Peptides against a protein of PDB entry 5LHZ. Designs and how they scored, part 8

Target 1, 78 residues: chain A of PDB entry 5LHZ
Amino acid sequence: QLLKSVFVKNVGWATQLTSGAVWVQFNDGSQLVVQAGVSSISYTSPNGQTTRYGENEKLPDYIKQKLQCLSSILLMFS

## One batch from the design tools (peptide; aimed at target 1 E55 E57 K58 L70)

Design b1_p24_1_s3 (made by RFdiffusion4, then SolubleMPNN; from b1_p24_1, 14 letters changed)
Fold by OpenDDE base, seed 5:
Structure b1_p24_1_s3 (fold): chain B 78 residues (1-78), chain A 24 residues (1-24)
Amino acid sequence: as target 1 above (78 residues)
Amino acid sequence: SEQQQQQNLQLILQKIQSFLENSS
């Protein structure tokens, strides 16, 4: 269930779900889902493969970059 | 509620920072 969607130039779409989770659809076709009460984050590659990462895992650089981008986006929902 | 929604966003922000910091 969608709550609010924001278009982010040069990034894609960021959506807050009714659950409180944030879902980002990047222009490269990848997706990122982060939810407060869940211990992992979900990344979906452009080909549809989904990977979950735990808080203490070594993240690929491209994931770190997308997370940093998401941090900048969160203020847009305030 | 809207207040809870904002709190969730704050928690997500904190989570993201933790993920980044814990990824050496």
Scores: peptide ipSAE 0.692, ipTM 0.920, DockQ to the pose 0.834
OpenDDE base, seeds 1, 2, 3, 4: peptide ipSAE 0.692, 0.692, 0.690, 0.691; ipTM 0.920, 0.920, 0.919, 0.919

Design b1_p24_1_s4 (made by RFdiffusion4, then SolubleMPNN; from b1_p24_1, 11 letters changed)
Fold by OpenDDE base, seed 1:
Structure b1_p24_1_s4 (fold): chain B 78 residues (1-78), chain A 24 residues (1-24)
Amino acid sequence: as target 1 above (78 residues)
Amino acid sequence: SSEEIQKQRQLILEKIQKFLSNSS
């Protein structure tokens, strides 16, 4: 369930879920879901393919970029 | 609660930093 959705200029939409997760829908059509207490993150590519990444994995650069973007967004929430 | 949600966001921030550090 959605708590709040925020439009982020030049990024897309960031949504806080009741589960505590944050869901970002990027302008390129990709999506990222991160939740505390879960050891993995979920990335959905623009073509709809979803991949989960563990915290010890070497991430693709585009994933790292989006995580960095999410960090900035979370600071905006505060 | 609002406080709990904010705590979750902080934990997510810490998680992200861990992911990024492990990928550096």
Scores: peptide ipSAE 0.637, ipTM 0.899, DockQ to the pose 0.893
OpenDDE base, seeds 2, 3, 4, 5: peptide ipSAE 0.634, 0.634, 0.635, 0.635; ipTM 0.898, 0.898, 0.898, 0.898

Design b1_p24_2 (made by RFdiffusion4)
Pose (drawn by RFdiffusion4):
Structure b1_p24_2 (pose): chain A 78 residues (1-78), chain P 24 residues (1-24)
Amino acid sequence: as target 1 above (78 residues)
Amino acid sequence: EVDDDKDLIHNIRNDVKTLHESTS
């Protein structure tokens, strides 16, 4: 289920799963899950609360920031 | 702003797919 986990300083951990998903554990206690075939993203706050967002929803600013950092992480993997 | 958010998610999904295929 898990593949190699990569540490990114000043950001946190990024992990690829066998399902084709990526799970990021940020240093601020939040988590983000995305999947290539799924049209939604999963965000977990530092307090353990989980919220799923769809592609057609306006996302909160901090979700977008974490998605940008994630984009940069995926970019560095090439 | 909703379209920009959607494009961001689609780009990330494409990158995740490319990463999965490269790892396979």
Fold by OpenDDE base, seed 4:
Structure b1_p24_2 (fold): chain B 78 residues (1-78), chain A 24 residues (1-24)
Amino acid sequence: as target 1 above (78 residues)
Amino acid sequence: EVDDDKDLIHNIRNDVKTLHESTS
């Protein structure tokens, strides 16, 4: 279930789920999901391919950029 | 550096956990 959705200017939409996940739908068509209690993050590219990233691996720059963006977005939920 | 990436993911996961705990 959806708990709260926020429009983020020049970024897209961010949604908090009752499950503890935060789901970001970026304007470029990509998506990012971070779930409380899950050790990896989920990234879906604009072409629909999903990749999971853990804490012990090198991240592509575009993933790091979106995570930094998510960090600022989280401030909008509290 | 992998350590920097690790910190980034770790911080994001912690923030999401904190958000969930504050609203659940």
Scores: peptide ipSAE 0.642, ipTM 0.896, DockQ to the pose 0.787
OpenDDE base, seeds 1, 2, 3, 5: peptide ipSAE 0.642, 0.639, 0.642, 0.641; ipTM 0.896, 0.894, 0.896, 0.896

Design b1_p24_2_s1 (made by RFdiffusion4, then SolubleMPNN; from b1_p24_2, 13 letters changed)
Fold by OpenDDE base, seed 2:
Structure b1_p24_2_s1 (fold): chain B 78 residues (1-78), chain A 24 residues (1-24)
Amino acid sequence: as target 1 above (78 residues)
Amino acid sequence: DVEEDRKLIQEIRELVKELAEKLS
């Protein structure tokens, strides 16, 4: 369930879940989910397609950009 | 490259882990 939701200007919404996951809903309709204790991250494109990315693969640039954005958001949560 | 991407994912995972630990 939801613990804390924060509106981020020019980005979207970032939500921390009681499960330990962080869920970002971007303005472009895409989503990121990062779960504590899980080695992969989840990206959902605006069309609803979900892809998981691990630590040993090349990331698309748009994913890296969103992760960098998430990094900044997480620093604000702490 | 893959190493840079690994560092990025690890950074994110570590930050999320630390936040989760604060919850418990």
Scores: peptide ipSAE 0.666, ipTM 0.909, DockQ to the pose 0.774
OpenDDE base, seeds 1, 3, 4, 5: peptide ipSAE 0.666, 0.665, 0.666, 0.665; ipTM 0.909, 0.909, 0.909, 0.909; seed 1 fails the geometry check

Design b1_p24_2_s2 (made by RFdiffusion4, then SolubleMPNN; from b1_p24_2, 15 letters changed)
Fold by OpenDDE base, seed 5:
Structure b1_p24_2_s2 (fold): chain B 78 residues (1-78), chain A 24 residues (1-24)
Amino acid sequence: as target 1 above (78 residues)
Amino acid sequence: SVAEDAALIKEIRELVAELSKKLS
């Protein structure tokens, strides 16, 4: 269930779910999902391929950039 | 580095966890 959706200029939409997850839909068609209690983050590419990233692997730069963006976005929800 | 990337993920996870605590 969607709790709150925020339009972020030049980024896309960020949505907080009642499950505790935060879902970002980027303008490039990619998506990030970070869920409370889950140790990995989920990235979906524009073509729909989903990859999970944990804490023991090197992240692609574009993923890090999106996560850094997400960090800033998360401050807007509180 | 892997360690730096892990720190970033941890930061994000913590922020999301804190937000989840505020859910009613």
Scores: peptide ipSAE 0.660, ipTM 0.905, DockQ to the pose 0.763
OpenDDE base, seeds 1, 2, 3, 4: peptide ipSAE 0.659, 0.659, 0.659, 0.659; ipTM 0.905, 0.905, 0.905, 0.905

Design b1_p24_2_s3 (made by RFdiffusion4, then SolubleMPNN; from b1_p24_2, 13 letters changed)
Fold by OpenDDE base, seed 3:
Structure b1_p24_2_s3 (fold): chain B 78 residues (1-78), chain A 24 residues (1-24)
Amino acid sequence: as target 1 above (78 residues)
Amino acid sequence: DVEEDRKLIQEIRELVAKLHEQLS
């Protein structure tokens, strides 16, 4: 269930779910999902491929950039 | 590097956890 959705200019939409997840839909068609209590993040590329990233692996630069963006968005939700 | 990437993920997870806690 959707709790709060925020439009972010030049980025896309960020949605907080009642489950505790935050779901970001980027303008490029990619998506990020971060769930409270889960140790990995989920990235879905524009072609629909989903990859989970944990805390002991190197992140692709484009993932890091999106996470940095998400960090800023999350601060706005508070 | 891997350590910096870990810190980034942890930061995001902590922020999400705090937001969820505010709902309870």
Scores: peptide ipSAE 0.680, ipTM 0.913, DockQ to the pose 0.777
OpenDDE base, seeds 1, 2, 4, 5: peptide ipSAE 0.680, 0.678, 0.679, 0.680; ipTM 0.913, 0.913, 0.913, 0.913; seed 1 fails the geometry check

Design b1_p24_2_s4 (made by RFdiffusion4, then SolubleMPNN; from b1_p24_2, 15 letters changed)
Fold by OpenDDE base, seed 1:
Structure b1_p24_2_s4 (fold): chain B 78 residues (1-78), chain A 24 residues (1-24)
Amino acid sequence: as target 1 above (78 residues)
Amino acid sequence: SVEEDRKLIEEIRRLVAELAKKLS
C-alpha cells in the first residue's frame, strides 16, 4: 500500500510503502526498490528486466548514479 | 571501488530503515 509519494523534478517519483519499502520510478522508465531489512536492492531496467545488487559487488555506474540520486531524495523524506 | 559501492548501498538501506521505523 502506498503511504507517501514525492515528485522529483527531472527525476521521477519516489514512493514509500507501508511495508517499509521505497519505490522509485525514474523518468527513463527504470525503477529501484529498496526494502528495509533486505541486504540487496532491486533495479528494473526500462525493458522490464530486474536485477538484484548486493553489498559485495561492483555496481554499474548507471546504478550508482541512480542510488546517489535516491540518497538525496531519502534525505528529503526524513 | 567495491568498498565505495558497498557504502553507498548501506547508506541507502540505512535511510530506508530509518523511514520504516517511523511506521511502527
Scores: peptide ipSAE 0.674, ipTM 0.910, DockQ to the pose 0.767
OpenDDE base, seeds 2, 3, 4, 5: peptide ipSAE 0.673, 0.673, 0.672, 0.672; ipTM 0.910, 0.910, 0.910, 0.910; seed 3 fails the geometry check

## One batch from the design tools (peptide; aimed at target 1 V22 A36)

Design b1_p25_1 (made by RFdiffusion4)
Pose (drawn by RFdiffusion4):
Structure b1_p25_1 (pose): chain A 78 residues (1-78), chain P 25 residues (1-25)
Amino acid sequence: as target 1 above (78 residues)
Amino acid sequence: VAEDKALIESIRDQVQTLTEETEAA
């Protein structure tokens, strides 16, 4: 289920799963899960609360920031 | 909303490319 986990300083951990998903554990206690075939993203706050967002929803600013950092992480993997 | 959707699609494409490269390796 898990593949190699990569540490990115000043950001946190990024991990690829066998399902094709990416799970990021940020240093602020939040978590983000995305999957290539799924049209939704999963965000978990530092307090353990989980919220799923769809592709057609306006996302909160901090979700977008984390998605940008994730995009940079995926870019460095090439 | 359009910018957010484009960001999600771009990330999904990156995740797909990374899966293909991992499978090939």
Fold by OpenDDE base, seed 4:
Structure b1_p25_1 (fold): chain B 78 residues (1-78), chain A 25 residues (1-25)
Amino acid sequence: as target 1 above (78 residues)
Amino acid sequence: VAEDKALIESIRDQVQTLTEETEAA
């Protein structure tokens, strides 16, 4: 269930879920889901392929860039 | 890897804080 959605110009939409997750839908068609209390993050590429990354795993640069973006977006929810 | 871990943990902490603040409201 959706709680709050924020539109971010030139980035996409970020949505807070009742489950304790934040779901970002980027303009490039990719998606990122971070869930409170869950060690892994979920990334879905524009082609629909989903990959989970653990906290002890080396991240691709494009994932790190999107995570940095998410960090900034989360400030908009307060 | 350590830097990547720190990034993920930072994001998760932000999400957790947001969740807790929402639940408390």
Scores: peptide ipSAE 0.655, ipTM 0.898, DockQ to the pose 0.834
OpenDDE base, seeds 1, 2, 3, 5: peptide ipSAE 0.655, 0.655, 0.654, 0.654; ipTM 0.898, 0.898, 0.897, 0.898

Design b1_p25_1_s1 (made by RFdiffusion4, then SolubleMPNN; from b1_p25_1, 12 letters changed)
Fold by OpenDDE base, seed 1:
Structure b1_p25_1_s1 (fold): chain B 78 residues (1-78), chain A 25 residues (1-25)
Amino acid sequence: as target 1 above (78 residues)
Amino acid sequence: VEEDKKLIEEIRKLVEELQKKIEAE
């Protein structure tokens, strides 16, 4: 269930779920999901392929950029 | 890699703090 959705200009939509997850839908068609209590993040590419990244993995630059963006969004939620 | 780890941890902690707010309401 959706708790709160925020439109972020030039980024997309960020949604907080009642499950404790935050779901970001980027304008490029990609998505990020970060769940409270889960150590990995979920990235879905525009073609629908989903990849999970753990905290001990090297991240692709495009993932890091999106995470940095997410960080700023999360601070806005607080 | 440590930089990446810190980034993910930061994100995770922020999300967990948000979850705590939900649980408190």
Scores: peptide ipSAE 0.565, ipTM 0.871, DockQ to the pose 0.795
OpenDDE base, seeds 2, 3, 4, 5: peptide ipSAE 0.564, 0.563, 0.563, 0.562; ipTM 0.871, 0.869, 0.869, 0.870

Design b1_p25_1_s2 (made by RFdiffusion4, then SolubleMPNN; from b1_p25_1, 14 letters changed)
Fold by OpenDDE base, seed 5:
Structure b1_p25_1_s2 (fold): chain B 78 residues (1-78), chain A 25 residues (1-25)
Amino acid sequence: as target 1 above (78 residues)
Amino acid sequence: VEEDRKLIEEIRRLVAELQERIRKE
């Protein structure tokens, strides 16, 4: 279930789920899902392809940029 | 890879903190 949704200008929407996950829907059509207690993050590209990234692999630059953005977004839920 | 790991760890920590707040509500 949805707990809180926040509109982020020039980024998209970020939603905190009661499950402990954070779901970000970016304006470019991509999505990020980060679940508490799960060691990987989920990225869905605009074409619907989902990729999971673990802690010990090289991240694409665009993923790092989105994660850095997410760090700032998470402060909006505090 | 190490810097990427640190970034993921930061995100996971922040999300876990949010989850903990929810759990205690």
Scores: peptide ipSAE 0.561, ipTM 0.859, DockQ to the pose 0.777
OpenDDE base, seeds 1, 2, 3, 4: peptide ipSAE 0.558, 0.560, 0.556, 0.560; ipTM 0.858, 0.859, 0.857, 0.859

Design b1_p25_1_s3 (made by RFdiffusion4, then SolubleMPNN; from b1_p25_1, 15 letters changed; failed a check: near_copy:native)
Amino acid sequence: VKEDRELIQQIRQLVAQLQQQQLAS

Design b1_p25_1_s4 (made by RFdiffusion4, then SolubleMPNN; from b1_p25_1, 15 letters changed)
Fold by OpenDDE base, seed 4:
Structure b1_p25_1_s4 (fold): chain B 78 residues (1-78), chain A 25 residues (1-25)
Amino acid sequence: as target 1 above (78 residues)
Amino acid sequence: TEEDAELIREIRKLVAELQKRIEAE
């Protein structure tokens, strides 16, 4: 269930779940989910395609950009 | 790349920290 939701200007919505997951819904329709205890991140494109990325993988630039954004958001929750 | 790995590790670390806070409540 939802613990906290924050509107982030020019980004979208970020939600922290009681499970420890963080769910970001970007303005472009894409989504990121990072779950505590899971080694990979989940990216869903605006078209609904979901891809999981682990560490040590080469990341597309747009994924890196969104992760950097997520990093800033996570600091907002702290 | 190592840079990409560091980014993911940073995210995971921050999320883990948030989880610890939840569990402490």
Scores: peptide ipSAE 0.570, ipTM 0.870, DockQ to the pose 0.737
OpenDDE base, seeds 1, 2, 3, 5: peptide ipSAE 0.565, 0.566, 0.568, 0.567; ipTM 0.869, 0.869, 0.869, 0.869

Design b1_p25_2 (made by RFdiffusion4)
Pose (drawn by RFdiffusion4):
Structure b1_p25_2 (pose): chain A 78 residues (1-78), chain P 25 residues (1-25)
Amino acid sequence: as target 1 above (78 residues)
Amino acid sequence: SDKELINSIRDDVSDLHDNTNSSLS
């Protein structure tokens, strides 16, 4: 289920899963899961609360920031 | 837009998955 986990300083951990998903554990206690075939993203706050967002929803600013950092992480993997 | 951002990330995740499968073949 898990593939290599990569540490990115000042950000946190990024991990690829066998399902084609990416799970990021940020240093602020939040988590983000995305998947290539799924039209939703999963965010978990530092307090353990999980919220799923769809592609057609306006996302909160901090979700977008984390998605941008994730985009940079995926870019560095090439 | 937020949708374009999500879709761009999904493409990049797909490319990462394909490259990983090729490396493990």
Fold by OpenDDE base, seed 4:
Structure b1_p25_2 (fold): chain B 78 residues (1-78), chain A 25 residues (1-25)
Amino acid sequence: as target 1 above (78 residues)
Amino acid sequence: SDKELINSIRDDVSDLHDNTNSSLS
Protein backbone atom coordinates (compact mmCIF):
# COMPACT_ATOMS: atom_id res chain seq x y z
CA GLN B 1 0.00 0.00 0.00
CA LEU B 2 1.16 3.48 -0.86
CA LEU B 3 1.64 5.92 1.97
CA LYS B 4 3.20 8.97 0.38
CA SER B 5 4.54 9.78 -3.07
CA VAL B 6 6.89 12.61 -3.91
CA PHE B 7 7.73 13.89 -7.37
CA VAL B 8 11.42 14.60 -7.80
CA LYS B 9 12.28 16.77 -10.77
CA ASN B 10 14.65 15.16 -13.27
CA VAL B 11 14.63 11.96 -11.21
CA GLY B 12 11.18 10.45 -10.97
CA TRP B 13 8.89 9.42 -8.15
CA ALA B 14 9.74 8.32 -4.64
CA THR B 15 7.08 6.49 -2.67
CA GLN B 16 6.96 5.43 0.94
CA LEU B 17 5.04 2.20 1.45
CA THR B 18 3.18 1.14 4.55
CA SER B 19 5.38 -1.96 4.59
CA GLY B 20 8.38 0.17 5.46
CA ALA B 21 9.81 0.19 1.97
CA VAL B 22 10.82 3.13 -0.16
CA TRP B 23 10.17 2.68 -3.85
CA VAL B 24 11.83 4.91 -6.42
CA GLN B 25 10.66 4.94 -10.01
CA PHE B 26 13.30 6.65 -12.12
CA ASN B 27 12.60 8.49 -15.34
CA ASP B 28 14.69 6.00 -17.28
CA GLY B 29 12.26 3.26 -16.31
CA SER B 30 14.42 1.66 -13.65
CA GLN B 31 13.32 1.13 -10.07
CA LEU B 32 14.83 0.79 -6.62
CA VAL B 33 13.19 -0.75 -3.59
CA VAL B 34 14.73 -0.53 -0.14
CA GLN B 35 12.82 -2.27 2.61
CA ALA B 36 13.27 -1.63 6.31
CA GLY B 37 14.66 -4.70 8.02
CA VAL B 38 15.78 -6.36 4.80
CA SER B 39 19.49 -6.77 4.20
CA SER B 40 19.32 -6.52 0.42
CA ILE B 41 18.13 -3.83 -1.97
CA SER B 42 16.18 -4.47 -5.13
CA TYR B 43 16.97 -2.92 -8.50
CA THR B 44 14.80 -3.36 -11.56
CA SER B 45 16.29 -2.36 -14.88
CA PRO B 46 14.22 -0.66 -17.58
CA ASN B 47 13.75 -4.01 -19.31
CA GLY B 48 12.18 -5.44 -16.18
CA GLN B 49 15.07 -7.53 -14.89
CA THR B 50 15.27 -7.45 -11.11
CA THR B 51 18.47 -7.97 -9.16
CA ARG B 52 18.99 -7.98 -5.42
CA TYR B 53 22.19 -6.60 -3.94
CA GLY B 54 23.55 -7.38 -0.52
CA GLU B 55 25.71 -5.13 1.58
CA ASN B 56 28.89 -7.12 0.97
CA GLU B 57 28.90 -7.33 -2.81
CA LYS B 58 30.37 -4.98 -5.37
CA LEU B 59 27.84 -2.61 -6.89
CA PRO B 60 27.79 -1.56 -10.53
CA ASP B 61 28.45 2.13 -10.98
CA TYR B 62 24.97 2.80 -12.33
CA ILE B 63 23.51 1.25 -9.19
CA LYS B 64 25.71 3.36 -6.96
CA GLN B 65 24.63 6.47 -8.84
CA LYS B 66 20.97 5.67 -8.28
CA LEU B 67 21.59 4.83 -4.63
CA GLN B 68 23.34 8.15 -4.19
CA CYS B 69 20.32 9.79 -5.74
CA LEU B 70 18.06 7.92 -3.33
CA SER B 71 20.28 9.02 -0.46
CA SER B 72 19.68 12.63 -1.46
CA ILE B 73 15.94 12.04 -1.65
CA LEU B 74 15.85 10.44 1.78
CA LEU B 75 17.73 13.40 3.17
CA MET B 76 14.83 15.59 2.09
CA PHE B 77 12.31 13.32 3.81
CA SER B 78 13.65 14.31 7.20
CA SER A 1 32.50 1.88 0.32
CA ASP A 2 29.61 0.05 -1.29
CA LYS A 3 28.72 -1.46 2.06
CA GLU A 4 28.68 1.93 3.71
CA LEU A 5 26.43 3.30 1.00
CA ILE A 6 23.90 0.48 1.28
CA ASN A 7 23.91 0.60 5.05
CA SER A 8 23.41 4.35 5.18
CA ILE A 9 20.40 4.09 2.90
CA ARG A 10 18.93 1.15 4.80
CA ASP A 11 19.40 3.01 8.05
CA ASP A 12 17.63 6.07 6.68
CA VAL A 13 14.75 3.98 5.37
CA SER A 14 14.44 2.20 8.69
CA ASP A 15 14.43 5.48 10.57
CA LEU A 16 11.79 6.87 8.23
CA HIS A 17 9.62 3.83 8.80
CA ASP A 18 10.02 3.93 12.55
CA ASN A 19 9.25 7.62 12.74
CA THR A 20 6.19 7.22 10.55
CA ASN A 21 4.88 4.32 12.59
CA SER A 22 5.41 6.27 15.77
CA SER A 23 3.53 9.24 14.37
CA LEU A 24 0.63 7.07 13.23
CA SER A 25 0.40 5.20 16.52
Scores: peptide ipSAE 0.632, ipTM 0.890, DockQ to the pose 0.823
OpenDDE base, seeds 1, 2, 3, 5: peptide ipSAE 0.632, 0.631, 0.631, 0.631; ipTM 0.889, 0.889, 0.889, 0.889

Design b1_p25_2_s1 (made by RFdiffusion4, then SolubleMPNN; from b1_p25_2, 14 letters changed)
Fold by OpenDDE base, seed 2:
Structure b1_p25_2_s1 (fold): chain B 78 residues (1-78), chain A 25 residues (1-25)
Amino acid sequence: as target 1 above (78 residues)
Amino acid sequence: SDKDLILEIRELVAELQRRNQELLS
């Protein structure tokens, strides 16, 4: 279930879920899901391929950029 | 570092969840 959805200019939509997850749908068709209490972050590419990244894994630059964007979004929710 | 970034995100999401749970209580 959805708690709150926020439109972010030039980024896409960010949604808080009752599960404790934050779901970001980027304008390029990619998605990020970060779940409270789960150690990995989920990235879905525009073609639908999903990859999970743990805290000790090397991140592609484009993932880092999207996570940095997500960080800013999360601060806006506060 | 990559680890720092992921940990930051996880912390922010966890905090958001805690606040949401408090509001829904």
Scores: peptide ipSAE 0.623, ipTM 0.885, DockQ to the pose 0.762
OpenDDE base, seeds 1, 3, 4, 5: peptide ipSAE 0.622, 0.619, 0.620, 0.621; ipTM 0.885, 0.883, 0.884, 0.885

Design b1_p25_2_s2 (made by RFdiffusion4, then SolubleMPNN; from b1_p25_2, 15 letters changed)
Fold by OpenDDE base, seed 4:
Structure b1_p25_2_s2 (fold): chain B 78 residues (1-78), chain A 25 residues (1-25)
Amino acid sequence: as target 1 above (78 residues)
Amino acid sequence: SDRDLIQEIRRLVAELAQKTQAELA
């Protein structure tokens, strides 16, 4: 399943899956999963609660910050 | 906008997935 895992300074670990998903494990214990072909993103808080966000939903600021970080990470993979 | 951000992420991931699929083929 794992294709490549990269340590991202001051962020955490980013993993590219053969499925086309990108999985980020942040230093604060939270996680993001974005899957190719899936319209929503998955966020897991440090306490283990998972929430999915679609494109038409208002995003909490902390989610937006992590997504912006993810954008930068994706540039590292590409 | 929030929508733009989600769309950007989804697009980037899709493009990465396409490259990955091509490499694995």
Scores: peptide ipSAE 0.703, ipTM 0.918, DockQ to the pose 0.748
OpenDDE base, seeds 1, 2, 3, 5: peptide ipSAE 0.703, 0.702, 0.702, 0.702; ipTM 0.918, 0.918, 0.918, 0.918

Design b1_p25_2_s3 (made by RFdiffusion4, then SolubleMPNN; from b1_p25_2, 11 letters changed)
Fold by OpenDDE base, seed 2:
Structure b1_p25_2_s3 (fold): chain B 78 residues (1-78), chain A 25 residues (1-25)
Amino acid sequence: as target 1 above (78 residues)
Amino acid sequence: SDKELIESIRKQVAELHKKNQEKLS
């Protein structure tokens, strides 16, 4: 279930779920999902391809940028 | 590092969830 959804200027939409997940829908059509208690993050490209990344994996630069953006969003939710 | 970035995000999400659960209680 959706708990809260906010529009983020120049980024897209960020949604908190009652499950503990945070779901970001970026303007470029990509998506990030981070779930509380889950060690991996989920990235979905604009074409719908989903990839999961663990903490010991090398991240593409474009994903790092989106995660840094997410960090800022999460700070706003605090 | 990549690890530090993911850990930071995971920590923030975990704390957010904790706060949300407290509000629902």
Scores: peptide ipSAE 0.738, ipTM 0.929, DockQ to the pose 0.767
OpenDDE base, seeds 1, 3, 4, 5: peptide ipSAE 0.738, 0.738, 0.738, 0.738; ipTM 0.929, 0.929, 0.929, 0.929

Design b1_p25_2_s4 (made by RFdiffusion4, then SolubleMPNN; from b1_p25_2, 14 letters changed)
Fold by OpenDDE base, seed 5:
Structure b1_p25_2_s4 (fold): chain B 78 residues (1-78), chain A 25 residues (1-25)
Amino acid sequence: as target 1 above (78 residues)
Amino acid sequence: SDADLIKEIRELVKKLHEKIQEELS
């Protein structure tokens, strides 16, 4: 369930869920979901294709960039 | 590294969730 949604300038929207998940909807139409207790992250491309990435695999550069952005957002929420 | 980045994100999300649970309790 939805807890809080925050507009992030030049990024998009970040939403906290009671489940422990953080859901980011980027301006380019992509999405990231990171959930407490889950080792993989979920990325959805603008066309709706979803891919899960684990901790020990190589990430595409655009994913790393979005994760770095997410890191800053999470620090804002703390 | 890529692994370090994901681990950092996961840790931040975990800590955030813990705070949320405390606030809801």
Scores: peptide ipSAE 0.403, ipTM 0.811, DockQ to the pose 0.770
OpenDDE base, seeds 1, 2, 3, 4: peptide ipSAE 0.400, 0.399, 0.401, 0.400; ipTM 0.809, 0.809, 0.808, 0.808

## One batch from the design tools (peptide; aimed at target 1 Q16 L67 L70)

Design b1_p26_1 (made by RFdiffusion4)
Pose (drawn by RFdiffusion4):
Structure b1_p26_1 (pose): chain A 78 residues (1-78), chain P 26 residues (1-26)
Amino acid sequence: as target 1 above (78 residues)
Amino acid sequence: STEEELQETQREEIETKIQLFLHNSE
């Protein structure tokens, strides 16, 4: 289920799953899960609360920031 | 390897979805 986990300083951990998904554990206690075939993203706050967002929903600013950092992490993997 | 090509393709598809989320949220 898990592939190689990569540590990115000042950000956190990024991990790729066998399902094609990516799971990021940020240093602020939040988590983000995305999958290539799924049209939703999963965010978990530092307090353990999980919220799923769809592609057609206006996302909160901090979700976008984390998606931008994730995009940079995926870019460095090339 | 075939497995490494598959993992790269999955990353590129995820990146397209991330950009789609960011665009639709503008």
Fold by OpenDDE base, seed 5:
Structure b1_p26_1 (fold): chain B 78 residues (1-78), chain A 26 residues (1-26)
Amino acid sequence: as target 1 above (78 residues)
Amino acid sequence: STEEELQETQREEIETKIQLFLHNSE
């Protein structure tokens, strides 16, 4: 269930869910889900392929960039 | 509200997680 959605210019939409997750839908068609209480993150590529990453994994640079973006986006919810 | 406080706490946890993920990738 959706709680709050924030439009981020030139990035996409970010939504906080009742589950405690933040779901980002990027303009490039990719998606990122980070959830409180869950030790992994979920990335969905534009083609619909979903990959989960653990906290100890070496992330692809494009994932790191999106996480950095998400960090900035979180400030918009406060 | 308490619900808003929970949501904020969850966002803070997510931020912490993000930094952890990024740190572990450096």
Scores: peptide ipSAE 0.680, ipTM 0.921, DockQ to the pose 0.862
OpenDDE base, seeds 1, 2, 3, 4: peptide ipSAE 0.678, 0.676, 0.678, 0.676; ipTM 0.921, 0.920, 0.921, 0.920

Design b1_p26_1_s1 (made by RFdiffusion4, then SolubleMPNN; from b1_p26_1, 13 letters changed)
Fold by OpenDDE base, seed 2:
Structure b1_p26_1_s1 (fold): chain B 78 residues (1-78), chain A 26 residues (1-26)
Amino acid sequence: as target 1 above (78 residues)
Amino acid sequence: SPQEQQRQEQRQQILEKIQRFLKNSE
């Protein structure tokens, strides 16, 4: 369930869910879901393929970039 | 509100989690 959605210029939409997770819908059609207390993060590519990554994995650069972007977005929520 | 405080704490935890992911991926 959605709690609050914010439009992020040149990025897309970021939503905090009632679960506490943050869901980002990027302009390129990809999606990222991150939640505290969960060992993985979820990335959905524009073609709809979803991949979960653990915190000890080597991440693709585009995932790193989106995570860094999400970090900045989280600061905006405060 | 208590609910907002909890959500803020969760966002902080997510932020810290992201930093761990990025650090471990270096």
Scores: peptide ipSAE 0.683, ipTM 0.913, DockQ to the pose 0.893
OpenDDE base, seeds 1, 3, 4, 5: peptide ipSAE 0.683, 0.683, 0.683, 0.683; ipTM 0.913, 0.913, 0.913, 0.913

Design b1_p26_1_s2 (made by RFdiffusion4, then SolubleMPNN; from b1_p26_1, 14 letters changed)
Fold by OpenDDE base, seed 1:
Structure b1_p26_1_s2 (fold): chain B 78 residues (1-78), chain A 26 residues (1-26)
Amino acid sequence: as target 1 above (78 residues)
Amino acid sequence: SAAEEQLKRNLELILKKIESFLKNSE
């Protein structure tokens, strides 16, 4: 369930779920889901392919960029 | 409320998680 959705200009939508997870829908059609208590993060590419990444895993640059973006977004929630 | 506080805590944890992911990926 969706709890709160925030529009972020030039980025997309960031939503906090009732589960506590944060779901970001980027304008490029990709998505990130990050949740406390889960050891991995989920990225869905624009074509719908989903990949889970672990904390110690080497991330593609575009994933790192999106995570950095998400960090900035989270500050907006605080 | 307790639920709201939990959600806030979760956001903080998520932020920490992201920073950890980024650091560990460098």
Scores: peptide ipSAE 0.634, ipTM 0.893, DockQ to the pose 0.872
OpenDDE base, seeds 2, 3, 4, 5: peptide ipSAE 0.633, 0.632, 0.632, 0.632; ipTM 0.893, 0.892, 0.892, 0.892

Design b1_p26_1_s3 (made by RFdiffusion4, then SolubleMPNN; from b1_p26_1, 14 letters changed)
Fold by OpenDDE base, seed 4:
Structure b1_p26_1_s3 (fold): chain B 78 residues (1-78), chain A 26 residues (1-26)
Amino acid sequence: as target 1 above (78 residues)
Amino acid sequence: SHMEQQLQENRQKILEKIQKFLKNSE
């Protein structure tokens, strides 16, 4: 369930879920879900394909960029 | 509230997790 959604200019929407996970919907149509206590992150491409990434693997640059963006967004919830 | 505190703690853990992911991907 959704708790709070924040609009981020030039990025998209970030939503705090009741599970504790944060869900980002980027303007390019991609999505990112990150949750504490889970060993992976979930990325959904604009075409709807979902990929899970582990914490020890080499990430595509665009994923790293979106994670960096998310870190900045999380400051908006405080 | 307890819920709000838990969510804040979770967000902090997410921040730390992100940094770990980025570090391990270098």
Scores: peptide ipSAE 0.684, ipTM 0.909, DockQ to the pose 0.847
OpenDDE base, seeds 1, 2, 3, 5: peptide ipSAE 0.682, 0.683, 0.682, 0.683; ipTM 0.909, 0.909, 0.908, 0.908

